Peptides against a protein of PDB entry 5OK6. Designs and how they scored, part 71

Target 1, 215 residues: chain A of PDB entry 5OK6
Amino acid sequence: ELPGLDSQWRQIENGESGRERPLRAGESWFLVEKHWYKQWEAYVQGGDQDSSTFPGCINNATLFQDEINWRLKEGLVEGEDYVLLPAAAWHYLVSWYGLEHGQPPIERKVIELPNIQKVEVYPVELLLVRHNDLGKSHTVQFSHTDSIGLVLRTARERFLVEPQEDTRLWAKNSEGSLDRLYDTHITVLDAALETGQLIIMETRKKDGTWPSAQL

## One batch from the design tools (peptide; made by RFdiffusion4, then SolubleMPNN)

Design b2_p16_7_s3 (from b2_p16_7, 7 letters changed)
Fold by OpenDDE base, seed 4:
Structure b2_p16_7_s3 (fold): chain B 215 residues (1-215), chain A 16 residues (1-16)
Amino acid sequence: as target 1 above (215 residues)
Amino acid sequence: SSFVETFSGKDNKFEE
């Protein structure tokens, strides 16, 4: 049974456990399409449970660019295209109204940036390749807060690199040049890595030389 | 061994 309208409003919009609560790093938040959310607001603020303003099932279809990979459209803006809800509030809405059949929840993580917490709506998808086989890529998602060291370890794992093999990363920049990622302790954000960016893993030769150093 | 220039810039050639 649906809770009373005032109870719904208080559970979703409160500053302790609802939409207005502080962000905490590592927590899951969920996107809700703005028009659906505004329809829900109008329904619960109207004071009539039998109102024609009933929002129906949560439908995030307009936020997706495709129904195969369920990727978000680019350039979505908080407060314009969607609202963010903490996991508890999201689960209440799904329990009350349901989610459109076949749609996955749009779950995102809170990240810690310098002096601010943010829900990372667009984590970075990198194209990982080997220097000797540029035609075979692994697309891997990273947080902007992940280290270059994690990117390197992930690349080594995906390409089944042996522990004794020495490897390093290069990033293709916007000018089409390759920038070597020297410091593995900096973040994806610090390195200014972007979604769709090509990251080349170079493997050191058995003779101790680097492929890139011979040209 | 043939080295291929994949992109512009310094040290951007790799062995195939």
Scores: peptide ipSAE 0.018, ipTM 0.562, DockQ to the pose 0.219; fails the geometry check
Fold by OpenDDE base, seed 3:
Structure b2_p16_7_s3 (fold): chain B 215 residues (1-215), chain A 16 residues (1-16)
Amino acid sequence: as target 1 above (215 residues)
Amino acid sequence: SSFVETFSGKDNKFEE
């Protein structure tokens, strides 16, 4: 049974526990498609539960690029395409209205940036390759707050690099050249790495020389 | 190597 319309509005739009709740690092937030959310607002503000303004089940279909990998479309804007809700508010709406069958929730994490908390809607998808096998890429997601050291460790693990093998990273830049990622302590954000960017893991030769030093 | 073939071109440089 649906709760009273005023109770729904207060629960979801409440500034302490609802949509306007302060962000906290590590918390989960969920995307709701804007049109559905506006329909819900109209329904609960109308005061008539039997109204033709009933929103139906939550349907985020327009936010997805595909229904196979459930990736978000690029360039979605908060307040225009979607609304962010804290986990509690999302779970209430799903409990009341349901979610479209087979559609996954769009869960995102709050990250801590130097001066602000933000819901990371778009984590960085990097294309990891080895210098000697550029045709075999591994797509891996990273937070903007993840270190280059984590990217390197992840690349080593994915490519089954032995602990005694020395490795370093290069990023392919917008000009098509390769920038060496020297500092492993900086973040993905600080390195200005972007989704779809090619990251090359170079492995040191047994003779102690780097493949790139021969170019 | 595929690495040399891809990045040894005139327009492809390692920036150190």
Scores: peptide ipSAE 0.025, ipTM 0.599, DockQ to the pose 0.592
Fold by OpenDDE base, seed 2:
Structure b2_p16_7_s3 (fold): chain B 215 residues (1-215), chain A 16 residues (1-16)
Amino acid sequence: as target 1 above (215 residues)
Amino acid sequence: SSFVETFSGKDNKFEE
């Protein structure tokens, strides 16, 4: 059942779990397409529940680049293309208006950066490969706040590396050269890793030598 | 870089 228009406005905009609530690391937030949200604002501020300003179901179609993987378009801007809502507010709107049939919610996490919390709309997608099979990539999503150590562990897991096997990472840089990621305590952000970047997991040979030592 | 060892002029080809 749709609550009263003033109650909707207060719940979504000014509630303890509204749009303006502080970001907290690890929390889920959701993207809402801006035109829909503005239509909803006009509807609830108009004071007439029977008005022609009814927003209909939430439709984020314009935010997606594809309907297969439901990837976001690149370069979307908060407050221009979308509005961010905390999980509670999103779930209220979905319960009141519905979501377009077959369309997934656009859920994102709040991350803690050195000086600010933000919703990570674009996590980093890395292409993980083995040094001896560069043609078989595993695309894996990481937060900018994830450590290189997590990337290494994830690569080891994806490639079924045994615990006794020694491994290290290389990143292919923009110049086409390889940068060894020897510090596993820095973040994906600190390492300046980007979406689509090739990350090579090198496995140490049984003789104790590294494949790259001959390069 | 202070936290990466750069290997300039090397291709991403490893010996098997």
Scores: peptide ipSAE 0.022, ipTM 0.583, DockQ to the pose 0.104
Fold by OpenDDE base, seed 1:
Structure b2_p16_7_s3 (fold): chain B 215 residues (1-215), chain A 16 residues (1-16)
Amino acid sequence: as target 1 above (215 residues)
Amino acid sequence: SSFVETFSGKDNKFEE
């Protein structure tokens, strides 16, 4: 059942549990297209349920680059292109108005950065390859807060590396050279890794030599 | 080798 307009406003905009509530690491938040949200605000603030300002179903179409992979457009800005809602508020709006048929929800996680929580709208997509097969990539998403150790473990898993095989990572830098990722305890953010960046997993040879030592 | 080419700064095209 659609609640009264004032009840909708209080439920979604409530500073304790709604849009303005504090971010908590690991929680899910959802993107809502800004124009739809503004239309909803106008509707519920208007006080007339029969108003021509009824927002209709949630439609996030303008936030997606395509309807195939449902990836976000690059460069979207909070407060301009979208509004972030906590999971409870999102689910209320979806239950009241619906979501456009076939569109997935745009779920994102709160991450903890040094002294700040943020909804990570754009995780880092890395291109993982093996040193001996650069033509076969695995695109994998990582949080900015994920360790290089996790990137290495993920690469080992994707390439079915045996536990006894030694591996290390290289990142292709903006100059086209390779920087070795020595510290596995730093984050993706600390390593300044970017979406679309090539990450090369080097596997140590059985003779104990590294392929890169021959370069 | 493809690895040597990467170290030499050769750009590889990947599907995005």
Scores: peptide ipSAE 0.025, ipTM 0.619, DockQ to the pose 0.176

Design b2_p16_7_s4 (from b2_p16_7, 5 letters changed)
Fold by OpenDDE base, seed 2:
Structure b2_p16_7_s4 (fold): chain B 215 residues (1-215), chain A 16 residues (1-16)
Amino acid sequence: as target 1 above (215 residues)
Amino acid sequence: SSFVEEFSGKDNKFEP
C-alpha cells in the first residue's frame, strides 16, 4: 500500500534512513535514475495522489550499457544521472512503486577512503592472467580499498595455485611496461590499478628461479 | 615462450 505523500517524502528524503543520512563503510546503497526520482519528488510534493505526475515503476534502463551483465554506463554522475539511496529507502520505493520487470537493483557499497566515505559506483575490474598463459584472463572485480594481497590471493585461487607455490604480481602499465607489485599491503587505489588493467601472476619455478629473471 | 615473446616486444620492458 502506498503511504501518504508527505510520509513518503519524509521517509526517503529526511528519515534516519533517508537520502541525506551519513555514509557508513560496508553499507549498501542503491542507484535510482534521476528522471524517475525527480518525477517521484514532483508527485509527492504535489500533494495529489491522483495526479498525472505518478512516477510508475522504477526504471534504471538508461543507466545500463547492457542487459546481459547489467553493467553501468561509464561516466555516470551522482546528482546528474542518478541519485543514491540507502538500502532502507530503496526498499521502500521498490515496495511502493515496483522495479521494472527483469531489471536488477543497482547495489553498491560504501567504502572508506583516507579522507572520505563514498559509494563505490565503479569498482575496479582487473584482468588476471598467468605469466605462462596470457591469453586466458579472469576478470575479477575489486574495491579500490582492497589490498594487493587480496588480488594475489584471488589470483592464486582462480588459477588453483597450490599453497607451496610461490607467486607474485605484475601490473601492465599505460606505457606497456610491467610494474612489479612488491607491497601487498597497499590498496588497489594506492597501486593506481584501473579497470581493464592486466595483472600478471608469476609463479616461481621448481628450481627456485623466477621466469622474469630469465628475460 | 609466449611470455618471453609478449614481454620481449620492443614496448614491453620488464622494469624491475
Scores: peptide ipSAE 0.026, ipTM 0.592, DockQ to the pose 0.496
Fold by OpenDDE base, seed 5:
Structure b2_p16_7_s4 (fold): chain B 215 residues (1-215), chain A 16 residues (1-16)
Amino acid sequence: as target 1 above (215 residues)
Amino acid sequence: SSFVEEFSGKDNKFEP
């Protein structure tokens, strides 16, 4: 059963636990398509539960570029295309109205940037490859706040690199040149890594030489 | 190797 319209409004638009809640690093937030959310606002503000303004199931179809990988469209804008809700508010709406059949929730994390918390709607998607097999990529998402050290560890894990094998990373830049990622303590953001960028993991030879040193 | 070819491009300066 749907709760009373005033109760719905107070649960979702609450400044302490709802849409206006302060962002906290590591928390999950969810995207809701703007038109659906506006229809819900009109419904609960109308005061008639039997109104023709009933929003129906949450439908985020317009936010997705594909229904295979459920990737978001590029360039979506908060307040124009979607609203952000904390996990509790999202789960209330899903419990009351349902989610469109087959659609996954659009879950995102709050990250801590210098002097600001942000919901990271677009994490960085990197193409991880080995220096000796550039044709086999592993696509992996990283936060802008993740370290290059995490990218390296993730690459080692995906390629089943043994602990005794020494590895380093290179990024293919926009000019087509390879820039070595020397500092593993900087973030993906600090390294200016972008979605779709090729990241090459070089493995040290058994003779102690690097493949790239013979070029 | 494709790696060597991609790195051996005239403009691919490996910064040491």
Scores: peptide ipSAE 0.032, ipTM 0.612, DockQ to the pose 0.637; fails the geometry check
Fold by OpenDDE base, seed 1:
Structure b2_p16_7_s4 (fold): chain B 215 residues (1-215), chain A 16 residues (1-16)
Amino acid sequence: as target 1 above (215 residues)
Amino acid sequence: SSFVEEFSGKDNKFEP
């Protein structure tokens, strides 16, 4: 059942548990398309449930690049293109108005950066390859807060590297050269890794030499 | 190796 308009407003915009609530690391938040949200605001603030301002079902179509992989368009801006809602508020709106048929929810996580929490709308997509098979990439998403050590472990797992095999990472930079990722404790953010960047896993030879030492 | 060939052919230096 749809609650009263004032109750909807208080439930979604409540500063303690709604849109304005503090961000907490690891919590899920959801994107809502801005025009739909503004239409909902106008509807619930209008005080007439039978108003022609009824927002209909949540439709995030304009936020997606395509309806196949349901990836976000690049360059979307909070407050311009979308609004962020905590999981409870999102689930209320979906229960009241529905979500457009076939559209997935746009769920994102709160991450902890130095002295700030942020909803990570755009995780970093890295292209993982082996030094001996550069034509075969694995695209993997990472948080900006993930360590280079996690990227290395993920690459080892994807390429079925044996525990006794030594591996290291290289990032292809904007100049086309390769920068070695020496410190595995720094984050993806600290390493300035970007979406679409090629990350090369080098495996040490059985003779104890590195393939890159021949370059 | 494809690694040496693809990197040597594109002026892709490993910065040490």
Scores: peptide ipSAE 0.034, ipTM 0.637, DockQ to the pose 0.527
Fold by OpenDDE base, seed 3:
Structure b2_p16_7_s4 (fold): chain B 215 residues (1-215), chain A 16 residues (1-16)
Amino acid sequence: as target 1 above (215 residues)
Amino acid sequence: SSFVEEFSGKDNKFEP
C-alpha cells in the first residue's frame, strides 16, 4: 500500500533526510530519471491517489547507453536528465512504486574533493595496456580521488606483474603523445585523466633499462 | 614495436 501523498512528498523532499540532504563522503546516492520524478511530483502534489498522474514503476531506461552493461549515457546533467536521491529516499520510492524489471539501480558514491563533496556520477574508465602489447586492453573504473599509485597497482595486478618487476605509467594525451606519470601520489583528477584514455604500463627490462629510453 | 609507434618522446608532464 502506498503511504499518503503528503507523507511521500515530505519523506522524499525533506531537506534533512531527502533530496536536499547534505552530502557525506562515502554515502550511496541513486539516480532517478527526471521525467519519472516530475511525474511523481505531479502525482503527490495533485492530492488524488486515483489520479491519472500515477507515475508507475521507476524506469531509468533513458539514462542507459545499453541494457547489457548498464552504462550511463555520456553528458547527462543533474536536474535536467536525472535527480539524485540519498539511499533512504531511493529505497522508499522503490518500495512504493517498484523498479522496472531487470533494470539495476544506478548507485553512485559521494566523493570528497578539496573543497566540496560531490556524487561521482561518472567514475573514470581507463584503458590499461602493456607497452609491449598495446592490443590487449583492460578497462578499469577509478574514482577521480584515486591515486596514480592505485592505478599502477591495479595495472600490475591485472597484468600479473611479479613483485620484483619495476613498472611505471604513461598516459596518451589529447595530442596523441605519451606523457609520463611521474608522481604516483597525485589523484586521477590532478592528473586530468579522462574516460577512454589509454594508460600504458611500461615494465623495466632485466638489464635495468627502460624500453622507452631506447627510443 | 607498437610502443615505439605510440611513443612521441614527449616526457614533460608530471615531472617532479
Scores: peptide ipSAE 0.037, ipTM 0.615, DockQ to the pose 0.536

Design b2_p16_8_s1 (from b2_p16_8, 5 letters changed)
Fold by OpenDDE base, seed 5:
Structure b2_p16_8_s1 (fold): chain B 215 residues (1-215), chain A 16 residues (1-16)
Amino acid sequence: as target 1 above (215 residues)
Amino acid sequence: DARLEAAQAQPSEAKL
């Protein structure tokens, strides 16, 4: 049964556990399409449960680029295209109104940046390849706060590199040249890595030479 | 940012 309209408003819009609560690193937040959310606000503020302003089920269809991979459209703006809700508030709305059939929730994580917490709506998608087989890419998603060391470990795992094999990363830049990722302790953000960027894992030869040193 | 400059140290013409 739906809670009373004033109870719904207080549960979702409160500053301690609702939409206005502080962000905390590692927590899950969910995107809700802006028009649906504004219709819900109007419904619960109207005070009439039988109102023609009833929002129906949550429908985020306008936020998706495709219904196959459920990728978000590029350039979506908080407060214009969507609102962010903490997991508890999202689960209440889904319990009360439902979610459109077959549509996944849009879950995102709070990340810690040097001076601010942010919900990471757009994680970085990197194209991981081996230096000896540039035609076989693995697309992998990373946080901007993930280390280059995590990118390297992930590449090693995806390519089944043995623990004793020495490896390093190169990023293909916008000019088409290769920049070596020397520091593995910096973040994806600090390295200015972008979605769709090619990351080349080089494996050291058994003779102790690097493939790139012979070019 | 000085950290970006350290990652962008272009090695020469090594066409991988």
Scores: peptide ipSAE 0.008, ipTM 0.511, DockQ to the pose 0.182
Fold by OpenDDE base, seed 3:
Structure b2_p16_8_s1 (fold): chain B 215 residues (1-215), chain A 16 residues (1-16)
Amino acid sequence: as target 1 above (215 residues)
Amino acid sequence: DARLEAAQAQPSEAKL
């Protein structure tokens, strides 16, 4: 049974626990398609539960670029294309109205940047490859706050690199040249790594030489 | 242009 319309409005729009709640690092927030959310606002503000303004189930279809990987469309804007809700508010709406059958929730994390908390709607998707097989990429998602050291560890794990093997990373830049990632303590953001960027893991040869140093 | 911090330009993709 749906709660009273005024109760729904207060639960979702209340600035203490709803949409306007302060961001906290590590918390989950969820995207809601804006037209659905505006339809819900009109419904609960209308005061008539039997009105023709009933929003139906949450449908985020217009936010996805594909229904296979459920990736977001590029360039979506908060307050234009979607609304962000804290986990509690999202779960209330899903419990009241449902979510469109087969659609996953669009969960995102609050990250802490040097002077701001932000919901990271677009984590960085990197194309991980080995130096000796550039044609076999592994797409892996990272936060902008993840270290280059995490990217390297993830690449080593994905490529089944043995603990005794020495490895390093290169990034393909916008000019098509390779930039070596020397500092593994900097973040993905500090390294200016972008979605779709090729990251090459080089493995040291048994003779102690690097493949890149022989060319 | 966001500078790649701790990145140094080295030889072309064909060399790895």
Scores: peptide ipSAE 0.007, ipTM 0.540, DockQ to the pose 0.155
Fold by OpenDDE base, seed 2:
Structure b2_p16_8_s1 (fold): chain B 215 residues (1-215), chain A 16 residues (1-16)
Amino acid sequence: as target 1 above (215 residues)
Amino acid sequence: DARLEAAQAQPSEAKL
């Protein structure tokens, strides 16, 4: 059952679970398409539940690149293209209005950066490859706050590297050269890794030499 | 590229 219009407004905009609540690291937030949200605002502010301003089901279709991978369009702007809602507020709206059939929720995490908390709308998508087979990539998403050590562990797991095998990472830069990721304690952000960037896992030879050192 | 290509270069069979 739909709550009263004033109750909907207060529950979504205000209080500890409202849109204006402080961000907290690790929490889930959800994207709502801006036009739908504005239609909902107009409906609940209009004071008439039978109004022609009824927003219908939540439809985020305009935020997606395609309906196959459900990837977001690049360059979406908060407040222009979408609004961010805490999980509780999102679940209320979905319970009241529904979500478009077959469309996934756009869930994102709050991350903590050195000076700010933000919802990470665009995680970094890296192309993981082995040094001996560049044609076989694994695409993996990482947070900007994830360590290079996590990227390395993930690469080892994806490539089924034995525990006794030594590995290291290289990033292909914009100039096409390879930068070695020496420090595994820095973040993806600190390493300036970008979406679509090729990350090469090098495996140490049985003789204790590195493939790249024989060049 | 060149450093990675050369890491992928199988040791040329030394023509004995």
Scores: peptide ipSAE 0.008, ipTM 0.522, DockQ to the pose 0.043
Fold by OpenDDE base, seed 1:
Structure b2_p16_8_s1 (fold): chain B 215 residues (1-215), chain A 16 residues (1-16)
Amino acid sequence: as target 1 above (215 residues)
Amino acid sequence: DARLEAAQAQPSEAKL
C-alpha cells in the first residue's frame, strides 16, 4: 500500500536516511532513471494521489546498454540521466511502485577516494588471461580502490593456480606493449587500469625462470 | 605482442 505523499517525500528526501544522506564507504546505493524520479517528485509534491502525474513502476531501461548482461550505457551523468538513492530509499520506492518486470536493480558501492566518497557507478572490467593462453579470458569487475594484489589473487583463483606457484601480472598498455605491475599494494586507479584492459598472469616455470625472460 | 606470442609457442616441458 502506498503511504501518504508527504510521507513518501520525507522518507526518500530526508537528509538523515534519504537521497541527501552522507555517503559511507562500502554502502550500497541504487540508480533511478532521472525522468521517472522527476515524475515521482511531481506526483508527491502535487498533493493529489489520484493525479495523472502517477509515475508507475520504476523503469531504468534507458540506462541499460542491453537487456542480456544489464550493462549500463557509458557516459551516464548523475543528476542528468539518473539519481542515486541509498538502499533503504530504493527499497521503499520498489515496494511502493514496483520495478519493471525482469529488470535488475542497479546496485553500486560507495568507495573511498583521497578526500572524497563517491558511488562507483562504473567499476573496472578487466580481461584476465594466462601468458600461455591469451584466447581464454575471464572478465572480472574490480573497484578502482581494489589493490593489484586483489587482482592477482583473483586471477590465481580463476585459473586454479596452486599455492606454491609464483605468479605476476602484466597490463597491456594503449601502445600494445606490456607493463609489469610490480607494486601489488597500489590500487586499480593508481595503476591506471581501464575497462576492457588485458591483464596477463605470468606463472613462473619449475626451473625458477619466467617465461617472459626467455623472449 | 610478439614477445607474448613467443612465450606461448614454447610449451615448457618442465617435468617436475
Scores: peptide ipSAE 0.015, ipTM 0.541, DockQ to the pose 0.043

Design b2_p16_8_s2 (from b2_p16_8, 6 letters changed)
Fold by OpenDDE base, seed 5:
Structure b2_p16_8_s2 (fold): chain B 215 residues (1-215), chain A 16 residues (1-16)
Amino acid sequence: as target 1 above (215 residues)
Amino acid sequence: DERLERAQAEPSEAKL
């Protein structure tokens, strides 16, 4: 059963636990398509539960570029294409109205950047490869706040690298050359890594030499 | 950004 319209408004549109609440790093927020959200606002503000303004199920279809991988369209803008809701508010709306059949929720994390929190709507998708098999990539998402050390650990895990094997990363730059990712403590953002960028994991030889030193 | 310059320091001409 739907709660009273005033109760719905207070649960979703408040500054303490609703849409206007402060962002906190590591929290989950959810995208809601703007037209649906505006229809819901009109419905609950109208004061008539039997109104023709009833929004129906949440439908985020217009935010997706595909219904296979459920990737977001590029260039979506907060307050134009979607609104952001904290997890509690999202779960209320889903419980009251439902979500369109087969659509996943669009969950995103709050990240801490220098002097600002933001919901990271677009994490970085990197193409991880081995130096000896460039044709076999693993696409993995990373936060801009993730360390190069995490990228390296993730690459080692995906390629089943043994703990005793020494590995290092290279990034293919826009000029097509390879930049060595020496500092593993810097972030993906600090390393200026971009979505679709090729990241090459090099494995040290048993003789203690690096494959790249013979090129 | 000075941190980017340190990560980019030796462009190894590694033709992969």
Scores: peptide ipSAE 0.010, ipTM 0.534, DockQ to the pose 0.186
Fold by OpenDDE base, seed 2:
Structure b2_p16_8_s2 (fold): chain B 215 residues (1-215), chain A 16 residues (1-16)
Amino acid sequence: as target 1 above (215 residues)
Amino acid sequence: DERLERAQAEPSEAKL
C-alpha cells in the first residue's frame, strides 16, 4: 500500500535516511533516473493520489548503455540524468512503485576521497595482462580508493601466479609508454589509472632478472 | 614499447 503523499515526500527527501542525508564511506546508494524522480516529486507534491501524475514503476532504462551487462552510459551527471538515494529511500520507492521488470538496481558505493565523500558512480575498469601475453586481458573493476597492492594481488590471482613468483606492475600511459607502479600503497586515483587502461603484470625470471631489465 | 617487446621476446617462466 502506498503511504500518504506527504509521508512519501518526507521519507525520501527530508528523512534521516532521505536524499539529503550525509554520505558515509562504504554505504550503498542507488541511482534513479531524473525524469522518473521528477514525476514522483510532482505526484507527491500535487496532493492527489488519483492524479494523472502517478510515476509508475521506476525505470532507469535511459541510464543504461546495454541491457546485457547493465553498464551505465558514460558521462551521466548527478542532478541532470539521475538522482542519488540512500539504500533505505531506494528500497521504499521500489516497494511503493516497483522497478521495471528485469532491470537491476543501480547500486554504487560511497568512497572516501582525501577531502570528500562521494558516491562512486564510475569505478575504474582495468585491463590486466601478463607481460608475455598482451592479447589475453582480464577486465577487473576497482575503486579509485583501492591500492595498487590490491591491483597486483588481483592480477596474481587472475593469472594463477604461484606465491614464490615475484611480480610487479606497469601501466600503459596515454603516450603509449609504460610507467612502473613502484609504490603499491598508493591508490588507483593517486596512480591516475583510468577505465580501459592496460596494466601489465611482469613476472621475475628464475635467474632473478626481470624481462624488462634487458634495456 | 621496446620494453614490452623485449619482455615478450623473453621466454616467460609461466610456460609451466
Scores: peptide ipSAE 0.016, ipTM 0.544, DockQ to the pose 0.048; fails the geometry check
Fold by OpenDDE base, seed 4:
Structure b2_p16_8_s2 (fold): chain B 215 residues (1-215), chain A 16 residues (1-16)
Amino acid sequence: as target 1 above (215 residues)
Amino acid sequence: DERLERAQAEPSEAKL
């Protein structure tokens, strides 16, 4: 059963788990398409449950690039294209109105940056490759707050690198040159890594030489 | 325009 309109408004907008609640690092938030959300606002503010302004099921179709991989469109703007809701508020709306059949929820994490917390709507998708097989990539998602050390460990795992093998990373930059990722303690953000960027894992030779040192 | 502070990775001229 749907709660009363004033109860819905208070729960989603003004509740302790509402839209305006403080962000907390590691928490899940969800995207809701802006036009649907505005229709819901108009419905609950109208004071008539039988109003023709009933929003129907949540439909995020316009936020997706495709219905196969369910990737978000690039360049979506908070407050223009979507609103962000904390997990509790999202689950209330889904329980009340439903979600369009077959659509996944658009779940994102709160990240902590040096001076701000934000919902990371666009995590970084890196193309991981080996230096000796550039044609075989593994696409892996990382947070901007993840360390280069995590990227390296993930690359080693995906390529089944033995523990005794020594490895290092290179990033292909916008100029087409290779920047070595020397510091593994810096973040993906600090390294200025971006979605679609090629990250090359170099494996040290058995003779102790690096493949790149012979060019 | 959040300036992605590129940590100064020395550009290695290493062709892979």
Scores: peptide ipSAE 0.016, ipTM 0.537, DockQ to the pose 0.140
Fold by OpenDDE base, seed 1:
Structure b2_p16_8_s2 (fold): chain B 215 residues (1-215), chain A 16 residues (1-16)
Amino acid sequence: as target 1 above (215 residues)
Amino acid sequence: DERLERAQAEPSEAKL
């Protein structure tokens, strides 16, 4: 059942789980297309439930680059293209108005950066490859707060590396050279890894030599 | 950042 318009406004904007609530690391937030949200604001502020300003179902279509992979367009800006809502507020709006048929929710996580909490709208997509088969990439998403150790573990898992096999990572830089990721405790952010960057997993040979030491 | 420099410290001439 749809609450009264004033109750909707209070629940979504000013509630303990409203849009303006503090960010907390690990919480889920959802993107809502800005024009839809502004129409909803106008509707609930108008005080007439039968108003022609009724927003209809949530439709985030303009935020997606395609309807196949449901990837976000690049360069979307908070407050211009979308608003961020806490999970509770999102679920209320979906319950009241619905979501466009077949369209997935745009869920994102709050991450803790050194001096700020942020909703990570764009996680880093890395291209994981093996040193001996550069033509077979696995695209994997990582948080900027994920460790290089997690990237290495993920690469080992994707390539079915045995526990006794030694592995290390290289990042292909903008100059086309390879930088070795020595410190596995630094984050993806600290390593300045970017979306679309090639990450090469090198596996140590049975003779104890590294493939790269022979190049 | 010294940590970034440690991660990047040895550019391998490895022509992969």
Scores: peptide ipSAE 0.009, ipTM 0.526, DockQ to the pose 0.212

